# Peptides against a protein of PDB entry 4U39: the designs that were tried, part 60

Target 1, 302 residues: chain A of PDB entry 4U39
Amino acid sequence: SIKVIGVGGGGNNAVNRMIENEVQGVEYIAVNTDAQALNLSKAEVKMQIGAKLTRGLGAGANPEVGKKAAEESKEQIEEALKGADMVFVTAGMGGGTGTGAAPVIAQIAKDLGALTVGVVTRPFTFEGRKRQLQAAGGISAMKEAVDTLIVIPNDRILEIVDKNTPMLEAFREADNVLRQGVQGISDLIATPGLINLDFADVKTIMSNKGSALMGIGIATGENRAAEAAKKAISSPLLEAAIDGAQGVLMNITGGTNLSLYEVQEAADIVASASDQDVNMIFGSVINENLKDEIVVTVIATG

## One batch from the design tools (peptide; made by RFdiffusion4, then SolubleMPNN)

Design b2_p14_1_s1 (from b2_p14_1, 5 letters changed)
Fold by OpenDDE base, seed 4:
Structure b2_p14_1_s1 (fold): chain B 302 residues (1-302), chain A 14 residues (1-14)
Amino acid sequence: as target 1 above (302 residues)
Amino acid sequence: MKILYFHVGKPPRS
């Protein structure tokens, strides 16, 4: 089974976005120290952590409170994650709960023997230096606790949105990128496509790889597969080129009209941008909601 | 470059 655990406000917003976009084949868990915020979650499983420590009033933007809250609730987290083959831990780094609790939750998932993937954001620069410093500490702790850590630099989202985009919409886009990171992997396992991956293959690429980079490309029209692939490998979300990666995971998602030729064309572009000795795996997914769009997600590891 | 094409033949759930 695949479990997606959203930790704190940003993680729970991402989980809500996943549910709203009908991401299939996963169980959703919302975790928070704020009981009121947790009540707004659409997840099937809602877990309040650190009830004694916080009394449901949240972590006060303190990562140490988030950490202690997860430690207090360790047994409950273990029970909720038990029997998962794969666990996605999603959070916005820089806050209290997400920054402090996500590494603890990830370690619990890893200790249970699940393939543990972190999908987290760095805060926007406008959120201030304190959040950036807290995020750096949380990301370091996540890297030790996961098999693979995908870090989304929120400032790079500002390169793909209009400069007049309201702050609230920029956060919604961050939630959407978190969704795409989880869905780009989970669909390869859980959703039937033209080319399905075995969980064992995903496990081989993602186990003990540390930090990973994610690129996303979306295109429509006659050359949509090639354009989407080119956008993915040149994505602003990639802090480095994929040519140095030891492993590449690629998802090619299209509508019911996705052809095997388009899948091959996209795969060849990503392969040509990768190292010759790279271990590349790719899958294709059919999503009826995409109509004429192709979405290429590239995850570079190592 | 080993491009591993994995066909896991789960039939589409109707």
Scores: peptide ipSAE 0.008, ipTM 0.468, DockQ to the pose 0.065
Fold by OpenDDE base, seed 2:
Structure b2_p14_1_s1 (fold): chain B 302 residues (1-302), chain A 14 residues (1-14)
Amino acid sequence: as target 1 above (302 residues)
Amino acid sequence: MKILYFHVGKPPRS
């Protein structure tokens, strides 16, 4: 089974966005120290952590409180994650609960033998230096606790959205990028396709790989596949080029008019931008809500 | 380079 665990406010917002976008074949778990915020989760499983420590009032933007809250609730987390083959841990780094609890939850998942993937955001620079420093500590702790850690630099989202985009929409876009990171991988495993990927191949690419980079490209028109692939490999979300990556996961999503040629063209572009010895997994997804758009998601590991 | 291909059909997502 695949489980997605949203940790703290940002993680729970991302989980809500995943549920709203009908990300299938996954079990959703919402974790928070704030009981009121947790009640707003759309997840079937809602877990309040650190009830004794915080009394449901949240972590006060302190990562140490978030950590201790997860430690207090370890047995409950273990029970909720038990039997998962794969666990996604999603959080916004820089806060109290997400930053502190996500590494603890990830370690619990890993200790249970699940393939553990972190999908987390760095805060925007405008959220202030304190959040950036807390996020750096949380990301470092996540890196040790996961098999693969996808880090989304929120400041790079500002390069892909309109300059006039309201701050609230920039946060929604961060939640959407978190969704795309989880969905781009979960879709490869959880949904029966014309060609099924085995979980062992995903595990080979993602196990003990450390930090991963994520790129997204969207395009329309006659060359949409090539354009989307080029945008993905040059995405502002990539903190570095993918040319040194030992593993690549690629998801190509299109409408009912997505051709095998377009899939191959996009895959060839991404493969050509990667190391010659790269292990690449690519899949195509048909989404009937996509009219003329192709979305390419690239996750580079190693 | 090992390339693994899969195709997944998904119902329409909201």
Scores: peptide ipSAE 0.014, ipTM 0.503, DockQ to the pose 0.084; fails the geometry check
Fold by OpenDDE base, seed 3:
Structure b2_p14_1_s1 (fold): chain B 302 residues (1-302), chain A 14 residues (1-14)
Amino acid sequence: as target 1 above (302 residues)
Amino acid sequence: MKILYFHVGKPPRS
């Protein structure tokens, strides 16, 4: 089974966005130290951590409280994650609960033998230096606790949105990029009727790889496959070019009119931008909601 | 480069 665990406010917002976009074949778990915020989750499983420590009042933006809350609730987390083959741990880094609890939860998942993938955000620079420093510590702890860690630099989201985009919409876009990171992998395994990757192949590409980069490209029109692939490999979300990656996971998602030619064209573009010795796996996904759009997600590991 | 072509699964029967 595949489980997605949203940790703290940002992680729970991302999980809500996944549920709203009907990401299939995954079980959703919401984790928080704030009981009021947790009640707003759309996840089937809601877990309050650190109930004794925090009394449901949250972590007060302190990562040490988030960490201790997860440690207090270790047995409950173990029970919720038991029997998962794969666990996605999603969080917004820089806060109290997400920053402190996500590494503890990730370690629990890994110790249970699940393929453990972190999908996390760095805070925007405008959230202030304290959040950036807390995020750096949380990301470092996540890197040690996961098989693969996808880090989304929120400041790079500002390069792909309009300059007049309200701050609230920039956070919604960060939640959407977290969704795309999880869905880009989970759909390759869990979505029926697609080029399903063997879970073994995904495990080979993602197991003990450390940090990963994610690129996303979206396009429409006659050359949509080529344009989406080119946008993915040149995405502002990529902190480096994919040419040095040891492994590449590619998802090509389109509507019911997605052709085999378009899939091949997109795959060839990503392959040509990758190292000759790279282990590339790709899958194709049909999403009826995309109409004329093609979405290419590239995850570079190693 | 080993491109693992995964089998195009049959579209789900509507």
Scores: peptide ipSAE 0.010, ipTM 0.496, DockQ to the pose 0.073
Fold by OpenDDE base, seed 1:
Structure b2_p14_1_s1 (fold): chain B 302 residues (1-302), chain A 14 residues (1-14)
Amino acid sequence: as target 1 above (302 residues)
Amino acid sequence: MKILYFHVGKPPRS
């Protein structure tokens, strides 16, 4: 089974966005120290952590409170994650609960033997230096606790949205990028393909790889597959080129008109941008909600 | 939803 655990406000917003977009084949868990915020979650499983420590009033933007809250609730987290083959831990780094609790939850998942993938954001520069420093500490702790950590730099989202985009919409776009990272991987496993990727193949690419980079490309029109692939490998979300990556996961999502030729063309572009010895896994997904659009998600590991 | 999976590159070492 695949579980997605949203940790704190940012993680729970991302989980809500995943549920709203009907990401299939995953179980959703919302975790928070704030009981009022947790009640707004759309997740089936809602877990308040650190009830004794925080009394449901949240972590006060203190990562140490978030950490201790997860430690207090360890047994509950273990029970909620039990039997998962894969666990996605999603959080906005820089806050109290997400920054402190996400590494603890990830370690619990890893200790249970699940393939543990972190999908987290760095705060926007406008959120201030304190959040950026807290996020750096949380990301460092996540690296030790996960098999693969995808870090989304929120400031790079500002390069792909309109300059007039309201702050609230920029956060919604961050939630959407988190969704795309989780869905890009989960669809490769949870949706029966014509060629079933063995979960073992995904596990080989993602196990003990540390930091990963994610690129997203979207295109329409006659050359949409090639354009989407080129946008993915040159995505502002990539902090580095994918050249030299030991592993690449590629998801090509299109409508019912997605052709095998388009899938091959996109895969060839990504493979050509990767190391010659790269272990590349790619999947294609048909999403009926995508009419003429192709979405390419690239995750480079190692 | 139909998903097509393709492997490009070296198969994962078993």
Scores: peptide ipSAE 0.017, ipTM 0.491, DockQ to the pose 0.345

Design b2_p14_1_s2 (from b2_p14_1, 5 letters changed)
Fold by OpenDDE base, seed 2:
Structure b2_p14_1_s2 (fold): chain B 302 residues (1-302), chain A 14 residues (1-14)
Amino acid sequence: as target 1 above (302 residues)
Amino acid sequence: MKILYFHVGKAPRS
């Protein structure tokens, strides 16, 4: 089974966005120290952590409280994650709960033998230096606790969105990018297809790989596949080029008019931008909600 | 380059 665990406010917003976009074949778990915020989760499983420590009032933006809250609730987390083959841990770094609890939860998942993937955001620069420093500590702890860690630099989202985009929409876009990171992988495994991906191949690419980079490209029109692929490999979300990556996961999602030629064209572009010895897994997904759009997601590991 | 796998899936209708 695949489990997605949203940790703290940002992680739970991302999980809500995943549920709203009908990311299927996964079980959703919402974790928070704030009981009121947790009640707003759409996840089937809702877990309040650190009930004794915080009394449901949240972590007060302190990562140490988030950490201790997860440690207090270790047995409950273990029970909720038991039997998962893969666990996605999603969080917004820089806060209390997400920053502190996500590494603990990830370690629990890893110790249970699940392939553990972190999908986390760095805070926007405008959220202030304190959040950036807390996020750096949380990301460091996540690197030790996961098999693969996808880090989304929120400031790079500002390069993708319009300059007039309201701050609230920038946060929604961060939640959407977290969704795309999870869905880009989970759809390859969990979405029934003509060709089913072997989970062992995903495990080979993602196990003990450390930090990963994610690029996203969206395009329409006659050259949409090539354009989407080019945008993905040059995505502002990529903190580095993918040419040094030892592994690449590629998802090509399109509407019912997605052609095999378009899939091949996009795959060839990503392959050509990757190392010659790269281990690449790619898949195509038909999403009937996509009219003329192609979405290419690239995750580069190693 | 090793292309390990090609998956073709259909997302459920939202």
Scores: peptide ipSAE 0.024, ipTM 0.649, DockQ to the pose 0.102
Fold by OpenDDE base, seed 1:
Structure b2_p14_1_s2 (fold): chain B 302 residues (1-302), chain A 14 residues (1-14)
Amino acid sequence: as target 1 above (302 residues)
Amino acid sequence: MKILYFHVGKAPRS
């Protein structure tokens, strides 16, 4: 089974966005120290952590409280994650609960033998230096606790949205990018009709790889596949080029008119931008809600 | 959603 665990406010918002977009084949768990915020989750499983420590009042933007809250609730987290083959841990770094609890939860998942993938955000610069410093500490702790860590730099989202985008919409876009990171991987595993893919192949690319880069490209029109692939490998979300990556996961999502030629063209572009000895998993997914749009998600590991 | 094609291994460059 695949489980997605949203940790703290940002993680829970991302999980809500995943549920709203009907990401299939995954189980959702919402974790928070704030009981009122947790009640707003759309997840089937809702877990309040650190009830004794926090009394449901949240972590007060303190990562140490988030950490201790997860440690207090270790047995409950273990039971909720038991039997998962893969666990996505999603959080907004820089806060109290997400920053402190996400590494603890990730370690619990890894200790249970699940392939553990972190998908987290760095705060926007406007959230202040304190959040950036807390996020750096949380990301460092996540690197030690996961098999693969995807870090989304929120400031790079400002390069792909309109300048007049309200602050609330910029946060919603961060939630959407988190969704795309999780869905890009989960659709390759959970969607029926996998040809010659086993879970061991995913483990080979994602196990003990540390930090990963994620790029997203969206295009329409005659050259949409090539354009989407080029946008993905040059995405502002990439902190570096994908050249030298030893592993690549690629998802090509399109409408019912997605052709095999378009899939091949996009895959060739991504492969050409990768290491010559790259191990690549790529999948093409049909989403009937995408008419003329192609979405390419690239995750580079190693 | 449906998967149309899936490939595992070294991606072809041609």
Scores: peptide ipSAE 0.028, ipTM 0.568, DockQ to the pose 0.835
Fold by OpenDDE base, seed 4:
Structure b2_p14_1_s2 (fold): chain B 302 residues (1-302), chain A 14 residues (1-14)
Amino acid sequence: as target 1 above (302 residues)
Amino acid sequence: MKILYFHVGKAPRS
């Protein structure tokens, strides 16, 4: 089974976005120290952590409180994660609960033998230096606790949205990017497509890799496959990571009109951008909600 | 350890 655990406010918002977008084949768990915020989760499983420590009043933006809250609730977390083959730990880094609890939860998942993937955000620069410093500590702890860590710098989301985008919408876009990251991997395993990946292949590429670069390309129109693939690899930071990556995981997701030609075209572009000796796996998924869109997700590991 | 940067390419949605 695949479990997605949202940790703290940002993680729970991402999980809500996943549920709203009908991401299939995964179980959703919402974790928070704030009981009121947790009640707003759409997840089937809602877990309040650190009830004794916090009394449901949240972590007060203190990562040490988030950490201790997860440690207090270790047994409940273990029970909720038990039997998962794969666990996605999603959080917004820089806060109290997400920053402190996500590494503890990830370690619990890893100790249970699940393939543990962190998908986390760095705070926006406007959230201030304190949040950036707290996020750096949380990300460092996540790297030790996961098999693969994907870090999304929220400031890069501002490059792809209108400059007049309200702060609330920028956070919603961050939640959507977290969704795309989780879905881009989970769909390869859980969602039927033209080419399905074996979980064993995903495990081979993602196990004990520490960190993986992720690119997402979305396009429509006649050249949508090529455009989506080019957009997925167009980041100079990602392109350098793909060229030097030991492993590449590629997802090509389209609507019911996705063709084998489009899958091949997108795969050839990503392969051509990769090292010749790279272990590349790819899957193609049909998502009826995409209609005319193609989404290419590239994850480069090593 | 390489810190991983996420890149999103967007096109207009239909």
Scores: peptide ipSAE 0.015, ipTM 0.462, DockQ to the pose 0.034
Fold by OpenDDE base, seed 3:
Structure b2_p14_1_s2 (fold): chain B 302 residues (1-302), chain A 14 residues (1-14)
Amino acid sequence: as target 1 above (302 residues)
Amino acid sequence: MKILYFHVGKAPRS
């Protein structure tokens, strides 16, 4: 089974966005120290952590409280994660609960033998230096606790949105990028296809790889596949080129008019930008809600 | 490069 755990406010918002976009074949768990915020989750499983420590009043933006809350609730977390083959831990780093609890939850998942993938955000620079410093500590702790860690730098989202985009929409876009990171992987495993990916191949590419980079490209028109692929490999979300990656996961999602030629063209572009010795896993998904759009997601590991 | 191609099924209609 695949489990997606949203940790704290940002993680829970991302989980809500995944549910709203009907990401299939995954179980959703919302974790928070704030009982009121947790009640707004759309997840089937809602877990309040650190009930004794926080009395449901949240972590007060303190990562140490988030950490201790997860430690207090360890047995409950273990029971919720039991039997998972794969666990996604999603959080917005820089806050109290997400920053402190996500590494503890990730470690619990890893200790249970699940393939543990972190998908987390760095805060925007405008959220202030304190959040950036707290996020850096949380990301460092996540690296030790996961098999693969995808870090989304929120400031890079500002490069792909309009200059007049309201702050609230920038946060929604961060939640959407978290969704795309989880869905780009989970669809390869959980969605029944003509040719299913072996979970063992995903495990080989993602196990003990440390930091991973994610690129996303979206395009329309006659050359949409090539354009989407080129945008993905040059995405502002990539902190480096994918040419040095040991592994690449590629997902091409299109409407019912997605052609085999378009799939091959996009795959060839990503392959040509990768190391010759890279292990590449490629999947295609048909999303009937996509009209003329193609979405290419690239995850580079190692 | 080892490339594994697979077709994932239809995403559900939102």
Scores: peptide ipSAE 0.019, ipTM 0.560, DockQ to the pose 0.077

Design b2_p14_1_s3 (from b2_p14_1, 5 letters changed)
Fold by OpenDDE base, seed 4:
Structure b2_p14_1_s3 (fold): chain B 302 residues (1-302), chain A 14 residues (1-14)
Amino acid sequence: as target 1 above (302 residues)
Amino acid sequence: MKILFFHVGKAPRS
């Protein structure tokens, strides 16, 4: 089974966005120290952590409270994660709960033998230096606790949205990018497509790889596959080029009109941008909601 | 470059 755990406010918002976009084949778990915020989750499984420590009032933007809250609730987290083959831990770094609890939850998942993938955001620069410093500590702890860590730099989202985008919409776009990162991997395993990957292949490419970069490209029209692939490998979300990556995961998602030729064309572009010795795995997924769009997700590891 | 095309025709294990 695949489980997606949203940790704290940002992680729970990302999980809500995943549910709203009908991401299939995954179980959703919302985790928070704030009981009121947790009640707004759309996840089937809702877990309040650190009930004794926080009394459901949240972590007060303190990562140490988030950490201790997850430690207090370890047995409950273990029970919720038991039997998962893969666990996605999603969080907005820089806050109290997400920053502190996500590494603890990830370690619990890893200790249970699940392939543990972190998909987390760095805070926007406008959230202030304190959040950036807290996020850096949380990201460092996540690297040790996961098999693969995808870090989304929120400031790069401002390069792909309109300059007049309200702050609230910028956070919604961060939630959407978190969704795309989880979905781009989960769909390779859980969603039937033109080319399906087995879980063992994904495990081979993602196990103990440390930090990963994610690029996303979306296009329409006659050259949509090539354009989507080019956008993915040049994505502002990539902090570096993929040419040095030891492993590449590629998802090519399209509507019912997605052709094998388009899949091949997109795969060839990503392959040409990668190292010659790269271990590349790719899957193709059919999503009827995309109609004429192609979405290419590239995850570079190593 | 080994592009491993995995055609896994096996039903997703529940």
Scores: peptide ipSAE 0.008, ipTM 0.483, DockQ to the pose 0.065
Fold by OpenDDE base, seed 3:
Structure b2_p14_1_s3 (fold): chain B 302 residues (1-302), chain A 14 residues (1-14)
Amino acid sequence: as target 1 above (302 residues)
Amino acid sequence: MKILFFHVGKAPRS
C-alpha cells in the first residue's frame, strides 16, 4: 500500500489539496500537534501527536517540540504506517511540527521497511530568517531519514507566478507543487490501467538516492507535449540541470485527447536532456479534468 | 538508457 502522511500545517494543507484533486490509490494520514488545525483535515486518518507534551495547543513554532511530540507518539505512528510499501512524508519546513516531527516519522517509515520519500518545502524568504534556519536543520534531518528527498524551494514558486499574486495564493501554489510531487510518483504506481511499473523499478530509482530535484511543465496547443517537456526540464524548481541524474521519473498527464505521439515526443525531449546511462521511467496518465492541458513532471534522483 | 513506458488508465471511480 501507498501512504501519504502530511505533517503539521503545510503538510496537512498539501494532503487536503491531494484529496481535493482526487489523487487515487493512496491512504491519507494527517499528523499535527494542534488539535484544532487537525480537525480541518480531510484525511481519513487524523493523528494528534504529543498530546501530553502540547495538550493539543501546537508546537509553538519550535522544531524541538515537534520532534518530541513525534517521539512521544512513536507507537501510534508505527501502527498507522505498518504494512505500507511506500510512504510519502510531506511537510512545510521552518515551522514547529513539520520541521521537528517529519524526520522522526520518516525514520519510523524507513525502519518499517517502506520506501520513504520526503516531499517538503523550504519557506519563502519573506517568512523570515528564523524559519529558513529551522528549515535547513529539518531538511538535513530529513535527508538522513528518507530514501529520496524532494525539496521545493518556495522562492522559486515566485518565479512562476505573477508578481501581483497574493501571499495566500503563493502558499496555495506551494501546496499544489507538493501535490504534484506526490502525485507525479504515486500515479506511476497506484493508478489502475498502468502497465504497472513494477514497484521494484520505482524502488530501484528512489532507494537511498538522497536529494532529488523536481521540474514541472504545463502547456496547451499543437506543440503542448514538447513545450510541457521543455518547461519541465528547465523548470525554476530545478536547482540544477537533470543531465547528471542517475535516475529520472517522468509523468506525462493529459486529457482524453493525449496521443501516443505526444507522449513519445515529451519522453524523447526529457531523455535527450538526461545522461545516456540514466535509468528513466516514464508513464502517461489520463486526467479528464485537464482538457487541452499537458502536465509533465520530472523527478531527477542521484 | 533504459526507458520503461507505461500507460496509466482511468482509475475506477470509487
Scores: peptide ipSAE 0.010, ipTM 0.489, DockQ to the pose 0.074
Fold by OpenDDE base, seed 2:
Structure b2_p14_1_s3 (fold): chain B 302 residues (1-302), chain A 14 residues (1-14)
Amino acid sequence: as target 1 above (302 residues)
Amino acid sequence: MKILFFHVGKAPRS
């Protein structure tokens, strides 16, 4: 089974976005120290952590409170994650709960023998230096606790959105990028395709790989596959080129008009931008909602 | 929402 655990406000917003976009084949778990915020989760499983420590009032933007809250609730987290083959831990770094609890939850998942993937954001620079420093500490702790850690630099989202984009929409786009990171992988495993990935292949690429980078490309028109692939490998979300990556996961998602030729064209572009010895896995997904759009998601590991 | 997977495989090594 695949479980997606949203940790704190940002992680729970991302989980809500996943549920709203009908990301299938996964179990959703919402975790928070704030009981009121947790009640707004669309996840079937809602877990309040640190009930004794925080009394449901949240972590006060303190990562140490988030950490201790997860430690207090360890047995409850273990029970919720038990029997998962794969666990996605999603969080916005820089806050209290997400930054502190996500590494603890990830370690619990890993200790249970699940393939543990972190999908987390760095805060925007405008959220201030304190959040950036807290996020750096949380990301460091996540690296030790996960098999693969996808880090999304929120400032790079500002390069892909309009300059006039309201701050609220920039946060929604961060939630959407978190969704795309989880969905780009979970779809490859959870949805029966013409060619199914063996979970063992995903595990080989993602197990003990440390930090990963994610690129996303979206395009329409006659060359949409090539354009989407080129945008993905040159994505502002990539803090480095993918040419040095030991592993690449590629998802090509299109509407009902997605052709095998377009899938191949996009895969060839990403492969050509990768190391010759790269372990590349690609999948294609039909999403009836995309109409004429192609979305290429690239996750580079190692 | 029917997500149909077309293809999941190893990228052809160039």
Scores: peptide ipSAE 0.009, ipTM 0.498, DockQ to the pose 0.415
Fold by OpenDDE base, seed 5:
Structure b2_p14_1_s3 (fold): chain B 302 residues (1-302), chain A 14 residues (1-14)
Amino acid sequence: as target 1 above (302 residues)
Amino acid sequence: MKILFFHVGKAPRS
């Protein structure tokens, strides 16, 4: 089974976005120290952590309170994660609950023997230096607690959105990028395809890989597959080129007119941009809501 | 939603 656990405000917003987009084949868990914020979650499983420590009033933007809240609730977290083959831990880093609790929850998932993937954001520079410093500490702790950590640099979202994009929409886009990171992997495993991937193959690419990079490309028209693939491997979300990556997960999503040729063309472009000895997994997804669009998601590990 | 998964270990570079 696959579980997605959203931790704190940003993680819970991302989980809500996943549920709204009908990401299938996963169980959703919302975790927070703020009981009022937790009530707004669409997740089937809602867990208040650190009830004794915080009394449901949140972590006060203190990561140490978030950490202690998860430690207080360890047994409840273990029971909620029990029997998962894979656990996604999603959070907005720089806050109290997400920054402090997400590494603890990730370690619990890993200790239970689940393939543990972090999908987290760095705060925007405008959120201030305190958030950036807290996020750096939380990301370092996440890296030690997960098998693979995808870090979304929120400042790079400003390069892919219109300059007039309201701050609220920039946060919604960050939630959407978190969704794309989780969905791009979960679709490869959870959805019965014509060819089921062995979970062992995903585990080989993602186990103990540390930091991963994510790129997204969207295109339309006659060369849409090639253009989407080129945009994905040159995405502003990539903090580095994928040429040294030993593992690549690629998801190609299109409408009902997506051809096998387009899938192969996109795969060849991504493989050519990767290491010579790259282990690549790719999936093709038909989304009936996509008209002429192709979306390529690339996750590079190693 | 139809999903096709392909695992390509060491994809031959074209």
Scores: peptide ipSAE 0.018, ipTM 0.531, DockQ to the pose 0.643

